# Ledger of designs, part 124: peptides against a protein of PDB entry 3NZW

Target 1, 212 residues: chain A of PDB entry 3NZW
Amino acid sequence: TTTLAFRFQGGIIVAVDSRATAGNWVASQTVKKVIEINPFLLGTMAGGAADCQFWETWLGSQCRLHELREKERISVAAASKILSNLVYQYKGAGLSMGTMICGYTRKEGPTIYYVDSDGTRLKGDIFCVGSGQTFAYGVLDSNYKWDLSVEDALYLGKRSILAAAHRDAYSGGSVNLYHVTEDGWIYHGNHDVGELFWKVKEEEGSFNNVIG
Target 2, 222 residues: chain B of PDB entry 3NZW
Amino acid sequence: QFNPYGDNGGTILGIAGEDFAVLAGDTRNITDYSINSRYEPKVFDCGDNIVMSANGFAADGDALVKRFKNSVKWYHFDHNDKKLSINSAARNIQHLLYGKRFFPYYVHTIIAGLDEDGKGAVYSFDPVGSYEREQCRAGGAAASLIMPFLDNQVNFKNQYEPGTNGKVKKPLKYLSVEEVIKLVRDSFTSATERHIQVGDGLEILIVTKDGVRKEFYELKRD

## One batch from the design tools (peptide; made by RFdiffusion4, then SolubleMPNN)

Design b2_p19_2_s4 (from b2_p19_2 with T1S Y2F E7A E12K)
Fold by OpenDDE base, seed 3:
Structure b2_p19_2_s4 (fold): chain B 212 residues (1-212), chain C 222 residues (1-222), chain A 19 residues (1-19)
Amino acid sequence: as target 1 above (212 residues)
Amino acid sequence: as target 2 above (222 residues)
Amino acid sequence: SFAEKVAEIAEKMRKEDLS
């Protein structure tokens, strides 16, 4: 798995691969590793697919309850704290979760929290999570700037996942791409790695370790 | 050493069509190298036009299916006999599976039916309840043999238009029910040749807007 | 232990990431 999220002048970019494995077996190439909690909140999945899918869906229900009770959208901080508190109750039980809670509220602006099953909760501007995270960081850190255009930021997210898919055997399938703004998240499509690789190689003149 | 799970072998396969879905399974039940039964159905009509199979440890599979059938009944009681949708069924099964997160059902679960738009739907589950809607899925003993075949024949993976130098992919299209049945039969006949835990009989449940029908075919009995 | 044995057997069937 490779997931990433980063803040920039235009909001948040979220990009993830879609491969799931069971040992050496490729269980799926089409897993949705972004869970749409509400129109303004996204959760990402790394680790155990069931743990992430189950509890982030549960989180969505908790967020909705908050909205009904308080008559306002839940903050990204509060949403991530709910999840963090939940996984902490299970500490030592064997949950496997590496998740990012990404969203926008008027009070907070664009916000990213990292939450994992070890009890870590971090607010930050850039996170890559999964077995391919170091490969993604290599591309992302080298090209990241706060002042990226939306187009360039989307490409950078996609390109970083592609790099990880190329080098990490546990990442691949396709890239799912999201842009989060004050108006909510926008889905920017599913990009098959097989097609994307050759396109990028041709356009950039990159991936010269592979002969076309 | 103590093993809390058994393995009863077998293989299951789901394929979604445009306005139908199929869920198929062999009827062999085995323990180690001994055939317990040559006809033990493992694909079930659960009502509301939903078919289900949980393949792996048969005791766990049967328990899970029974619990789901019970859930369907309770759903009707609580919601004035409202039909359970396939997506709601998937969510319910997730909760059943994840409820045993720390002592999982040792099964690969597949359900098939029609979505709310009348389109064929197949959902697959891991033992602890992660699920995904897919066009096709194989599970069980011969899944590793069949799934690549399905990738090629249902999703047309690695197929290209002739004369395009591999630059134009074969376009995706729905398969007819007849084509799907042929594909299922070919899958199981091939699997039977190469895997000892697959064979004897093939039962196919076909879901359409008109309900569930069953077809049966003989497989090799070796 | 029983829990460890269960985890070992079930691990092969679970969809996971290796991170």
Scores: peptide ipSAE 0.215, ipTM 0.837, DockQ to the pose 0.044
Fold by OpenDDE base, seed 2:
Structure b2_p19_2_s4 (fold): chain B 212 residues (1-212), chain C 222 residues (1-222), chain A 19 residues (1-19)
Amino acid sequence: as target 1 above (212 residues)
Amino acid sequence: as target 2 above (222 residues)
Amino acid sequence: SFAEKVAEIAEKMRKEDLS
């Protein structure tokens, strides 16, 4: 798995691969590793698919309850804290989760929290999470700037996942791409890694380790 | 050594068509190298046009299916006989599976039916309740043999239009029920030849807007 | 052991997105 999220002048880019594995078996190439909690809040999944899917869906319910009770959207900080508190209750039980809670509120602006099953909760501007995270960081860190255009930021997110998919056997399938703005998240499509690879290779003249 | 689980073998397969879905399973039930039964159905009509199979440890599978059927019953009771949608069924099954997160049902679960738009739907589950809607899924003993075949024949993976030098992919299209049944039969006949835990019989449940029908085919009994 | 068997299920059957 490779998931990433980063803040920039235009909001948040979220990009994830779609491969799921069970040991050496590719269980799926089409897993949705982004959970759309609400129009302004996304959760990413790395680790155990069931753990992430179950608890992030549960988180969605908690966020909706908050909205109903408080008559306002939950903050990204609060949403991530709910999840963090939950996983902490299961500390030592064997949950496997590496998640990013990404969203926008008027109070916080674009916000990213990393939450994992060890109880770690971190606020930050750039996170790559998963077995391919180091590969993604290699591309992302090398090209990241706060002042990226939306177009360049989207491409960078997509390109970083592609790099990870290329080098990490546990990442692949497709890239799902999101842009989170003040108006909420926007889905920017599913990009098959195979097609994307050849397109990028041709356009950039990159991936020269592959002859053809 | 203590083992809380058994393995009763078998294989299941779901394929979604445009306005139908199929869920198929062999009828062999084994333990180790012994055939317990040559006809033990593992694909079930659960009502509301939903078919379900949980393949692996049969005791766990049966328990899960029974619990789901009970859930359907209670859903009707609580919601004035409202039909349970396939997506809601999937969520329900997730909760059933994840409820045993730390002592999982030792099964690969697949359900099939029609979505609310009348389109074929197949949902697959891992033992602890992660689920995904897919066009096709194989589960069980011979899943590793069948799934690549389905990738090729249902999703047209690695197929290209002739004369394009591999530059143009074969376009995706829905398969007819007849084509799907043929693929299912070919999958299981092939699997039976190469896997000892698959054989004896093949039961296919076909879900359409008109309901669930069943087909049965003999497989090798060796 | 029981724990080992459960671990086997996790490794071989459950979907994982390795972290």
Scores: peptide ipSAE 0.218, ipTM 0.852, DockQ to the pose 0.043
Fold by OpenDDE base, seed 1:
Structure b2_p19_2_s4 (fold): chain B 212 residues (1-212), chain C 222 residues (1-222), chain A 19 residues (1-19)
Amino acid sequence: as target 1 above (212 residues)
Amino acid sequence: as target 2 above (222 residues)
Amino acid sequence: SFAEKVAEIAEKMRKEDLS
């Protein structure tokens, strides 16, 4: 798995691969590793697919309850705290979760929290999470700047996942891409890695370690 | 060493068409190298045009299917006989599976039906309730033999238009029910030849807007 | 333990998005 999220002048970019594995077996190439908690909040999945899918969906319900009670959208801080508190209660039980909670509220602005099953909760500007995270960081860190255009930021997110898919055997399938703004998240499509690789190679002149 | 789970072998396969879906399974039930039954159906009509199979440890599979069937009944009681949608069924099954997160049902679960738009739908589950909607899925003993075949024949993976030097992929298209049935039969006959835990009989449940139809075919019985 | 055995066996089948 490779997931990433980063803040920039235009909001948040979220990009993830779609491969799931069971040992050496590729269980699926089409897993949705972004859970749309609500129109304004995204959660990413790394680790156990069921753990992430179940509890982030549960988180969505908790966020909805908050909205109903408080007549206001839940903050990213509060949403991530709910999840963090939940997984902490299960600490030692064997949950496997590496998640990012991403959203944009008027009070907070664009906000990303990392939450994992070890009890870690971190706010930050850039996170890559998964077995391919180091590969993604390599590309992302090299090209990141706050002043990226939306177009360039989207491409950078996509490109970083592609790099990880290329090098990490546990990552692949396709890239799912999101842009988060104050008005909510926007889905920017599913990009098959097989097709994307050759396109990027041709356009950039990159991946010269692979002969076409 | 004590093993809380058994393994009864078998294989299941789901394929979604445009306006139909199929869920198929062999009828062999085996423990180790001993055939327990040559006809033990493992694909079930659960009502509301939903078919279900949970393949692996048969005791767990049967328990899960029974619980789901019961869930369907309660859904009707609570919601004035409203039809349970396939997506809602999937969510319900997730909760059934994840409810035993720390002592999972040792099964690979597949359900098939029609979505609310009348399109074929197949959902697959891991033992603890992770699920996704897919065009096709094989599960069980011979899944590793069949799934690559389905990738090639249903999703047309690694197929390209002739004369394009491999630059143009074969376009995706829905298969007819006849094509799907043929594909299923070919898959299971092939699997039977190479896997001892697959054989005896093949039962196929076909879901259309008109309901569930069952077909049965003999497989190798050695 | 029983729990460990269950976990070990279940890991063969569950999907993972490794981190």
Scores: peptide ipSAE 0.215, ipTM 0.829, DockQ to the pose 0.046
Fold by OpenDDE base, seed 4:
Structure b2_p19_2_s4 (fold): chain B 212 residues (1-212), chain C 222 residues (1-222), chain A 19 residues (1-19)
Amino acid sequence: as target 1 above (212 residues)
Amino acid sequence: as target 2 above (222 residues)
Amino acid sequence: SFAEKVAEIAEKMRKEDLS
């Protein structure tokens, strides 16, 4: 798995691969590793698919309850804290979760929290999470700047996942791409890694380790 | 050597069509190298036009299916006999599976039916309740043999239009029920040849707007 | 232990996204 999220002048970019594995077996190439909690809030999945899918869906329910009770959208901080508190209660039980809670509220602006099953909760501007995270960081860190255009930021997110998919055997399938703004998240499509790879190679003259 | 689970073998396969879905399973039940039964159905009509199979440890599979059937009854009771949708069924099954997160049902679960738009739907589950909707899925002993075949024949993976130098993929299209049945039969006959835990009989449940139809075919009885 | 054995077997079947 490779997931990433980063803040920039235009909001948040979220990009994830779609491969799931069971050992050496590719269980799926089409896993949705982004859970759309509400129109303004996203959760990413790394680790155990069931753990992430179950609890992030549960989180969605909790967020909805908050909205009903408080008559306003839940903050990203509060949403991530709910999840963090939950996994902390299961600490040592064997949950496997590496998640990013990404969203936009008027109070907070664009916000990213990293939450994992070890009990870590971190606020930050850039996170890559998964077995391919170091490959993604290599590309992302080398090209990141706050002043990226939306187009460039989207490409950078997509390109970083592609790099990870190329080098990490546990990442691949496709890239699911999101842009989070003050008006909510926008889905920017599913990009097959195979097609994307050759396109990028041709356009950039990159990936020269592959002859064709 | 201690093992908390049994393994009764078998293989199941789901394929979604445009306005139908198919869930198939062999009827062999085996323990180690001994055939327990040559006809033990493992694909079930659960009502509300939903068919289900949980393949692996049969005791766990049966328990899960029974729980789901009860869930359907409860749903009807609580919601004035409202039909349970396939997506809601999937969510319910997730909860059943994840409820045993730390002592999972040792099964690969597949359900098939029609979505609320009348389109064929197949959902697959891992033992702890992760699920996704797919056009096709093989589970069980011969899943590793069948799934790549389905990738190629249902989703047309690695197929290209002739004369395009591999630049144009074969377009996706829905398969007819007849085509799907052929694929299912070919899958199981092939699997039977190479896997000892697959054979004897093939039961296919076809879900359409008109209900569930069953077909049976003989497999190799080795 | 029982728990360890269960985990070992279950891990072979569940979908994973390594972190």
Scores: peptide ipSAE 0.225, ipTM 0.844, DockQ to the pose 0.044

Design b2_p19_3_s1 (from b2_p19_3, 11 letters changed)
Fold by OpenDDE base, seed 5:
Structure b2_p19_3_s1 (fold): chain B 212 residues (1-212), chain C 222 residues (1-222), chain A 19 residues (1-19)
Amino acid sequence: as target 1 above (212 residues)
Amino acid sequence: as target 2 above (222 residues)
Amino acid sequence: SELEAQAAQARGPWWLGKP
């Protein structure tokens, strides 16, 4: 798995692969590793598929309850804290989660929190999470600027996941791409890695370790 | 160390069509190299046009299916006999599985039915309750033999339009019920040839708007 | 091996690789 999120002048880019594995078995190439909690809030998934899917769905319910009770959208800080508190209660039980909670509120603006099953909760501008995270960081860090255009930022997110999919055997399938703005998240499609790889290779003249 | 789990072998397979879904399983039940039964059905009609199979350790599978059937029953009691939708069923099964997160049901679960738009639906679950809606899924002993075949024949992976120099993928399309049944039969006959834990009989449950139909085919009994 | 993969697929949870 490779997931990433980064803040820039145009909001937040979220990009994830879609491969699930069981040992050496590719269990799926089409896993949805982003949960759309509400129109302004996303969660990413890395680690145990069930742990992430179950608890981030649960988180969505908690966020909805907040909205019903408080008559306003939950903050990204509060949403991430709910999840963090939950996993902390399960500390030592064997949950495996590496998640980013990404969203926009009027109070906070575009915000990213990293939350994992070790009890870590971090606010930040750039995170890559998963077995392929270092590969993604290699591309992302090399090209990241706050002043990226939306187009360039989207491409950078997509390109970073592609790099990870190329090098990490446990990442692949497709890239799911999101742009989070003041108006909420926008889904920017599912990009099959097989097609994307050759497209990028041709257009960039990159991936020259592969003949073709 | 004590191992509470057995392995009863077998294989299951789900395929969704446009207005139908199929869930199939062999009827062999085995422990190690000993055949316990040549006809032990593992695919069940659970009501509300939902069929379910949980393949792996049969004791766990049976328990899970029974719990789900009971869940359907109570859903009707609590909601004025409202039909349980396939997506709600999937969510319910997730909770059943994840409720035993730290002592899992040792099974690969697949359900099939129709979604609220009348389209075929297949959901697959890992032992602890992650789930995904898919067009097809193989589970169990011979899943590794069948799944790549389904990738190729249902999802048309690695197939391209002739004369396009590999630039145009074969377009996705729904398969007819007849085509699906052929694929299922070919899958299981092939799996039976290559896996000792698969064989004896094939039971196919076909879900349509008219209900659940069952078909049975003999497999090799060696 | 294929056998290991079969066992993992049959009985193992799905993993979304985490470092």
Scores: peptide ipSAE 0.386, ipTM 0.810, DockQ to the pose 0.650
Fold by OpenDDE base, seed 3:
Structure b2_p19_3_s1 (fold): chain B 212 residues (1-212), chain C 222 residues (1-222), chain A 19 residues (1-19)
Amino acid sequence: as target 1 above (212 residues)
Amino acid sequence: as target 2 above (222 residues)
Amino acid sequence: SELEAQAAQARGPWWLGKP
């Protein structure tokens, strides 16, 4: 798995692969590793598929309850804290989660929190999470600028996941791409790695270690 | 060392069509290398046009199916006999599985039915409750033999239009029920040839708007 | 073993690779 999120002048880019594995078996190439909690809030999934899917769905319910009770959308800080508190209660029980809570509120603006099952909760501008995270960082860090255009930022997110899919055996399938703004998240499609790789190779003249 | 789990073998297969879905399973039940039964159905009609199979350790599978059937019953009691949708069923099964997160049901679960738009739907689950809607899924002993075949024949993976030098993929299209049944039969006959835990009989449950139909075919008994 | 691999794919939890 490779997931990433970063803030830039145009909001937040979120990009994830779609491979699930069971040992050496490719269980699926089409897993949705982004949960759409509400129109302004996303969660990403890495680790145990069931742990992430179950608890991030639960988180969505808690966020909705907050909205109903407080008559206001939950903050990204509060949403991430709810999840963090939950996984902390299970610390040592064997949960495996590496998640990013990404969203926009009027109070916070575009915001990213990293939350994992070790009890870590971090606010930041750039995170890559998963077995392919170092490969993604290699591309992302080399090309990241705050002043990226939306188009360039979307491409950078997609390209970083592609790099990870190329090098990490546990990443692949497709790239799911999101752009988060003050008006909410926008889904920017599913990009099959098999097709995307050759397109990028041709257009960039990259991946020259692969003949074809 | 005590092992609470067994392995009763078998294989299951789900395929979604445009306005139907199929869930199939062999009827062999085995322990180690001994056949316990040549006809032990493992695909069940659970009501509300939902069919279910939980393949692996049969005791766990049976328990899970019974719990789900009971869940359907209580859903009707609590919601004035409202039909349980396939997506809600999937969520319910997730909770059943994840409720035993730290002592899981040792099964691969597949359900099939129609979504709220009348389209065929197949959902697959890991032992602890992660789930995904797919067009097809094989589970159980021969899943590794069948799943790549389904990728090729249902989702047309690695198929290209002739004369395009591999640049144009074969377009996706829904398969007819007859085509799906042929694929299922070919899958299980082939799996039976290569896997000792698959064989004896094939039971296919077909879900349409008109309800659940069952078909049975003999497999090799070796 | 091949048998263990088959069992793992059939009954192993799905993993979204976390380091």
Scores: peptide ipSAE 0.388, ipTM 0.819, DockQ to the pose 0.689
Fold by OpenDDE base, seed 4:
Structure b2_p19_3_s1 (fold): chain B 212 residues (1-212), chain C 222 residues (1-222), chain A 19 residues (1-19)
Amino acid sequence: as target 1 above (212 residues)
Amino acid sequence: as target 2 above (222 residues)
Amino acid sequence: SELEAQAAQARGPWWLGKP
């Protein structure tokens, strides 16, 4: 798995692969590793598929309850704290989760929190999470600027996941791409890695370690 | 060392069509190298046009299916006999599985039915409750033999339009029920040839808007 | 055996690449 999120002048880019594995077996190439909690809030999934899917769905319910009780959308800080508190209660039980809670509120602006099953909760501008995270960081860090255009930022997110998919055997399938703004998240499609790889290779002249 | 889990072998397969879904399973039940039964059905009609199979350790599978059937019953009691939708069923099964997160049901679960738009639906679950809606899924002993075949024949993976130099993918299309049945039969006959835990009989449950029908075919009794 | 390993993998929990 490779997931990433980063803040830039245009909001937040979220990009994830879609491969699930069971040992050497590719269990699926089409897993949705982003949960759409509400129109302004996303969660990413890495680690145990069931742990992430179950608890992030639960988180969605908690966020909705907050809205009903408080008559206001939950903050990214509060949403991430709910999840963090939950996993901390299970610390040592064997949950495996590496998640990013990404969203926009008027109060906070575009915000990213990293939350994992070790109890870590971090606010930041750039995170890559998963077995392919270091490969993604290699591309992302090399090209990241706050002043990226939306188009360039989307491409950078997609390209970083592609790099990870190329080098990490546990990442692949497709890239799911999101842009989060003050108006909410926008889904920017599912990009099959097989097709995307050859396109990028041709257009960039990159991936020369592969002879087509 | 005590092992609470057994392995009863077998294989299951789900394929969604446009307005139907199929869930199939062999009828062999085995322990180690001994055939316990040549006809032990493992695909069940659970009501509300939902069919279910939980393949792996049969004791766990049976327990899970019984719990789900009970869940359907109580859903009717609590919601004025409302039909349980396939997506809601999937969510319910997730909770059943994840409720035993730290002592999982040792099964690969597949359900099939129609979604609320009348489209064929197949959901697959890992032992602890992650789930995904898919067009097809093989589970059980011969899943690794069958799933790549389904990738190729249902989802048309690695197939291209002739004369396009591999640049145009074969377009996705729904398969007819007859085509799906052929694929299922070919899958199981092939799996039976190469896997000792698959064989004896094939039971296919077909879900349409008119309900669930069953078909049975003999497999090798080796 | 290889077949047993394949079966075990197919029945194992899905993993999304632990960080």
Scores: peptide ipSAE 0.385, ipTM 0.812, DockQ to the pose 0.769
Fold by OpenDDE base, seed 1:
Order: sequence, then C-alpha cells, then structure tokens
Structure b2_p19_3_s1 (fold): chain B 212 residues (1-212), chain C 222 residues (1-222), chain A 19 residues (1-19)
Amino acid sequence: as target 1 above (212 residues)
Amino acid sequence: as target 2 above (222 residues)
Amino acid sequence: SELEAQAAQARGPWWLGKP
C-alpha cells in the first residue's frame, strides 16, 4: 500500500493505490483506500484492511453524530482525535492502522493528521503512509512546493503513487486521486497503473529502467 | 496445543451479471486427505434474494450463515418485513465478522444478489470483515487457481482488440447467464483437476428479480 | 505444502501494506 496526502496553496491532494494482499497473494486490485467521511473530510487506509475499513467507517458515524449534536461539521483535529483515542484503547490488542485524516474547516483550513494504531497522532503538511511510502517520498519531496498549481499538485500526487506502485510489490492496481478544497473533496478519478505507467513513461521520458 | 480451526476445503465463486448474480460452490467436504462428504452444500439462500457462502472451516461457516439468517429474521421483525438490501447485508456481515476480530471465523465469505437498482452484486469478505463489491470473486481452496481466470474472462484483463498493437483494451461487457454458468462450470472443472479439496458436485445459485434458482452439476469424484 | 500455503494466504486477512 501507498497512500499520500499533502497541503499546498490550492488545498490538499490525496492519492492512494488500490492493492490488497494476503502474503504473496494479491487479494484485490480495486480496494478503495479512501473513505469519504463527509463532503469535507477523507480518511486513508493502510495496514489491516478490516481494521481500517471498520474503524474509519465507525469514525464516519461519530463525525455525523457530532454534526447532529453540535449543528456544525466536526473539525479535522477532533475527528482525528476520536480515531486516535479509539485505537489507543486497543493498543497492544493487534490493530494495524496507518491513516491520514484530511479535510477542510473554516476554523482550521486545509488540514492533515496522521493517525496510527501505535497511538501516534501528527499534524503535518506532507505524509506518505504504507509499505511504499519511501518510494512515494522520493518523488514527492523532490518536486513538492507550496505554490504548486492544482494541476501540478494532482499530477505530483498521482505520479508519486505511480512510482511507489512500480517499486513496491505490495502497491499497485490503480491510483485514486482526490483534491480537497474549501468546498469539499473532489474525486479526480481512478487511474489504472498499467495504463498510467506507459503514458507517463512516454510523456516524461521517465522509467528508463523499463524497456518498452 | 489445541487448534480450534479446521479446514474443510472446498471452493466458492461469485459472478455478477447485469440483472442477475451467481454464487457457486462445490459440494466436497474434506479433512486433510479424507473426504467427509461428497454432497455437503455450502451455498445458501438466506432470503430477500440474498445467497451466501462462508468457505473454509465449515463449523465457522455454518455458524456465520446461521447468524446472518437470524439477522435477516430480526431485520424483518424490527422493520415491518422490509427487504434487506444487499449493501445492508454486507454491512451486517462485516459486523458479524469483526465482532470476532480477535478470534476470527476462519472463512472466506461471499454473498450475491441484486442491488437496489436491480443490478447484479457480489460482495466478498476476509475473515475479519473487510469487504468489497466486485464483479467476480473466487474463494476457498482453489481461489488462487480460479481468480486469475475470472480476471481474464469476466473482467477481460490483459485482453486487447486485435490489430491495435495492444493499445485498445477489450471492452467490458456484461455476460449472459448462460455465459456465466459456462465459466463457472469450466472454473470448477479445472479446479477439480488440480486441487484435491475440490470436486464431487457443483451447486450454483442464480439470483434474479424472480428469485433464486438452483442448478447442480456433477464434478470429478476422485 | 505449497498448495496449502496458497489456500491459507488466499483465505487470510487482507492487508494494505503497513511498514
């Protein structure tokens, strides 16, 4: 798995692969590793598929309850804290989760929190999470700047996941791409790695380690 | 040390069509190299046009299916006999599975039916409750043999239009019920040849708007 | 056996590759 999120002048880019594995078995190439918690809030999934899917869905319910009770959207800080508190209660029980909670509120602006099952909760501008994270960082860090255009930022997110999918055997399938703005998240499609790789190679003249 | 899990083998397969869905399973029940039964059905009509199979350790599978059937029953009681939708069924099964997160059901679960738009639907679950809607899924002993075949024949993976130099993928299309049945039969016939835990009989449940139909075919018995 | 291992893997919990 490779997931990433980063803040830039245009909001937040979230990009993830879609492969699930069970040992050496590719269990699925089409897993949705982004949960759409609400129109302004996303969660990413890495680790145990069931742990992430179950608890991030639960998180969505908690966020909805907050909205109903408080008559306003939950903050990204509060949403991430709810999840963090939950996983902390299970610390040592064997949950495996590496998640990013990404969203926009008027109070916070575009915000990213990293939350994992070890109890870590971090606010930051750039995170890559998963077995392919180091590959993604290699591309992302080399090209990131705050002043990226939306188009360039989207491409960078997509391209970083592609790099990870290329090198990490546990990442692949497709790239799901999101742009989070003040108006909420926008889905920017599912990009099959098989097609995307060759397109990028041709257009960039990159991936010269691969003949074809 | 006591091992609470067994493995009763078998294989299951779900394929969603446009306005139907199929869930199939072999009828062999085995322990190690000993065939316990040549006809032990593992695909069940659970009501509300939902068919279900939980393949792996049969005791766990049976328990899970019973719990789900009870869930359907109580759903009707609590919601004025409202039909349980396939997506709601999937969520319910997730909770059943994840409720035993730290002592999981040793099963691969697949359900099939129609979504609220009348489209074929197949949902698959890991032992602890992650689930995904897919066009096709193989589970159980011979899943590793069948699933790649389904990738190729249902989703047309790695197939391209002739004369396009591999630049144009074969277009996706729904398969007819007859085509699906053929694929299922071929899948299980092939799996039976290469896996000792698959064989004896094939039971196919076909879900349409008119209800659940059952078909049976003989498989190799050695 | 290898076949048993494959079956076990295919039936095991799904992972989304955590480091």
Scores: peptide ipSAE 0.381, ipTM 0.808, DockQ to the pose 0.798

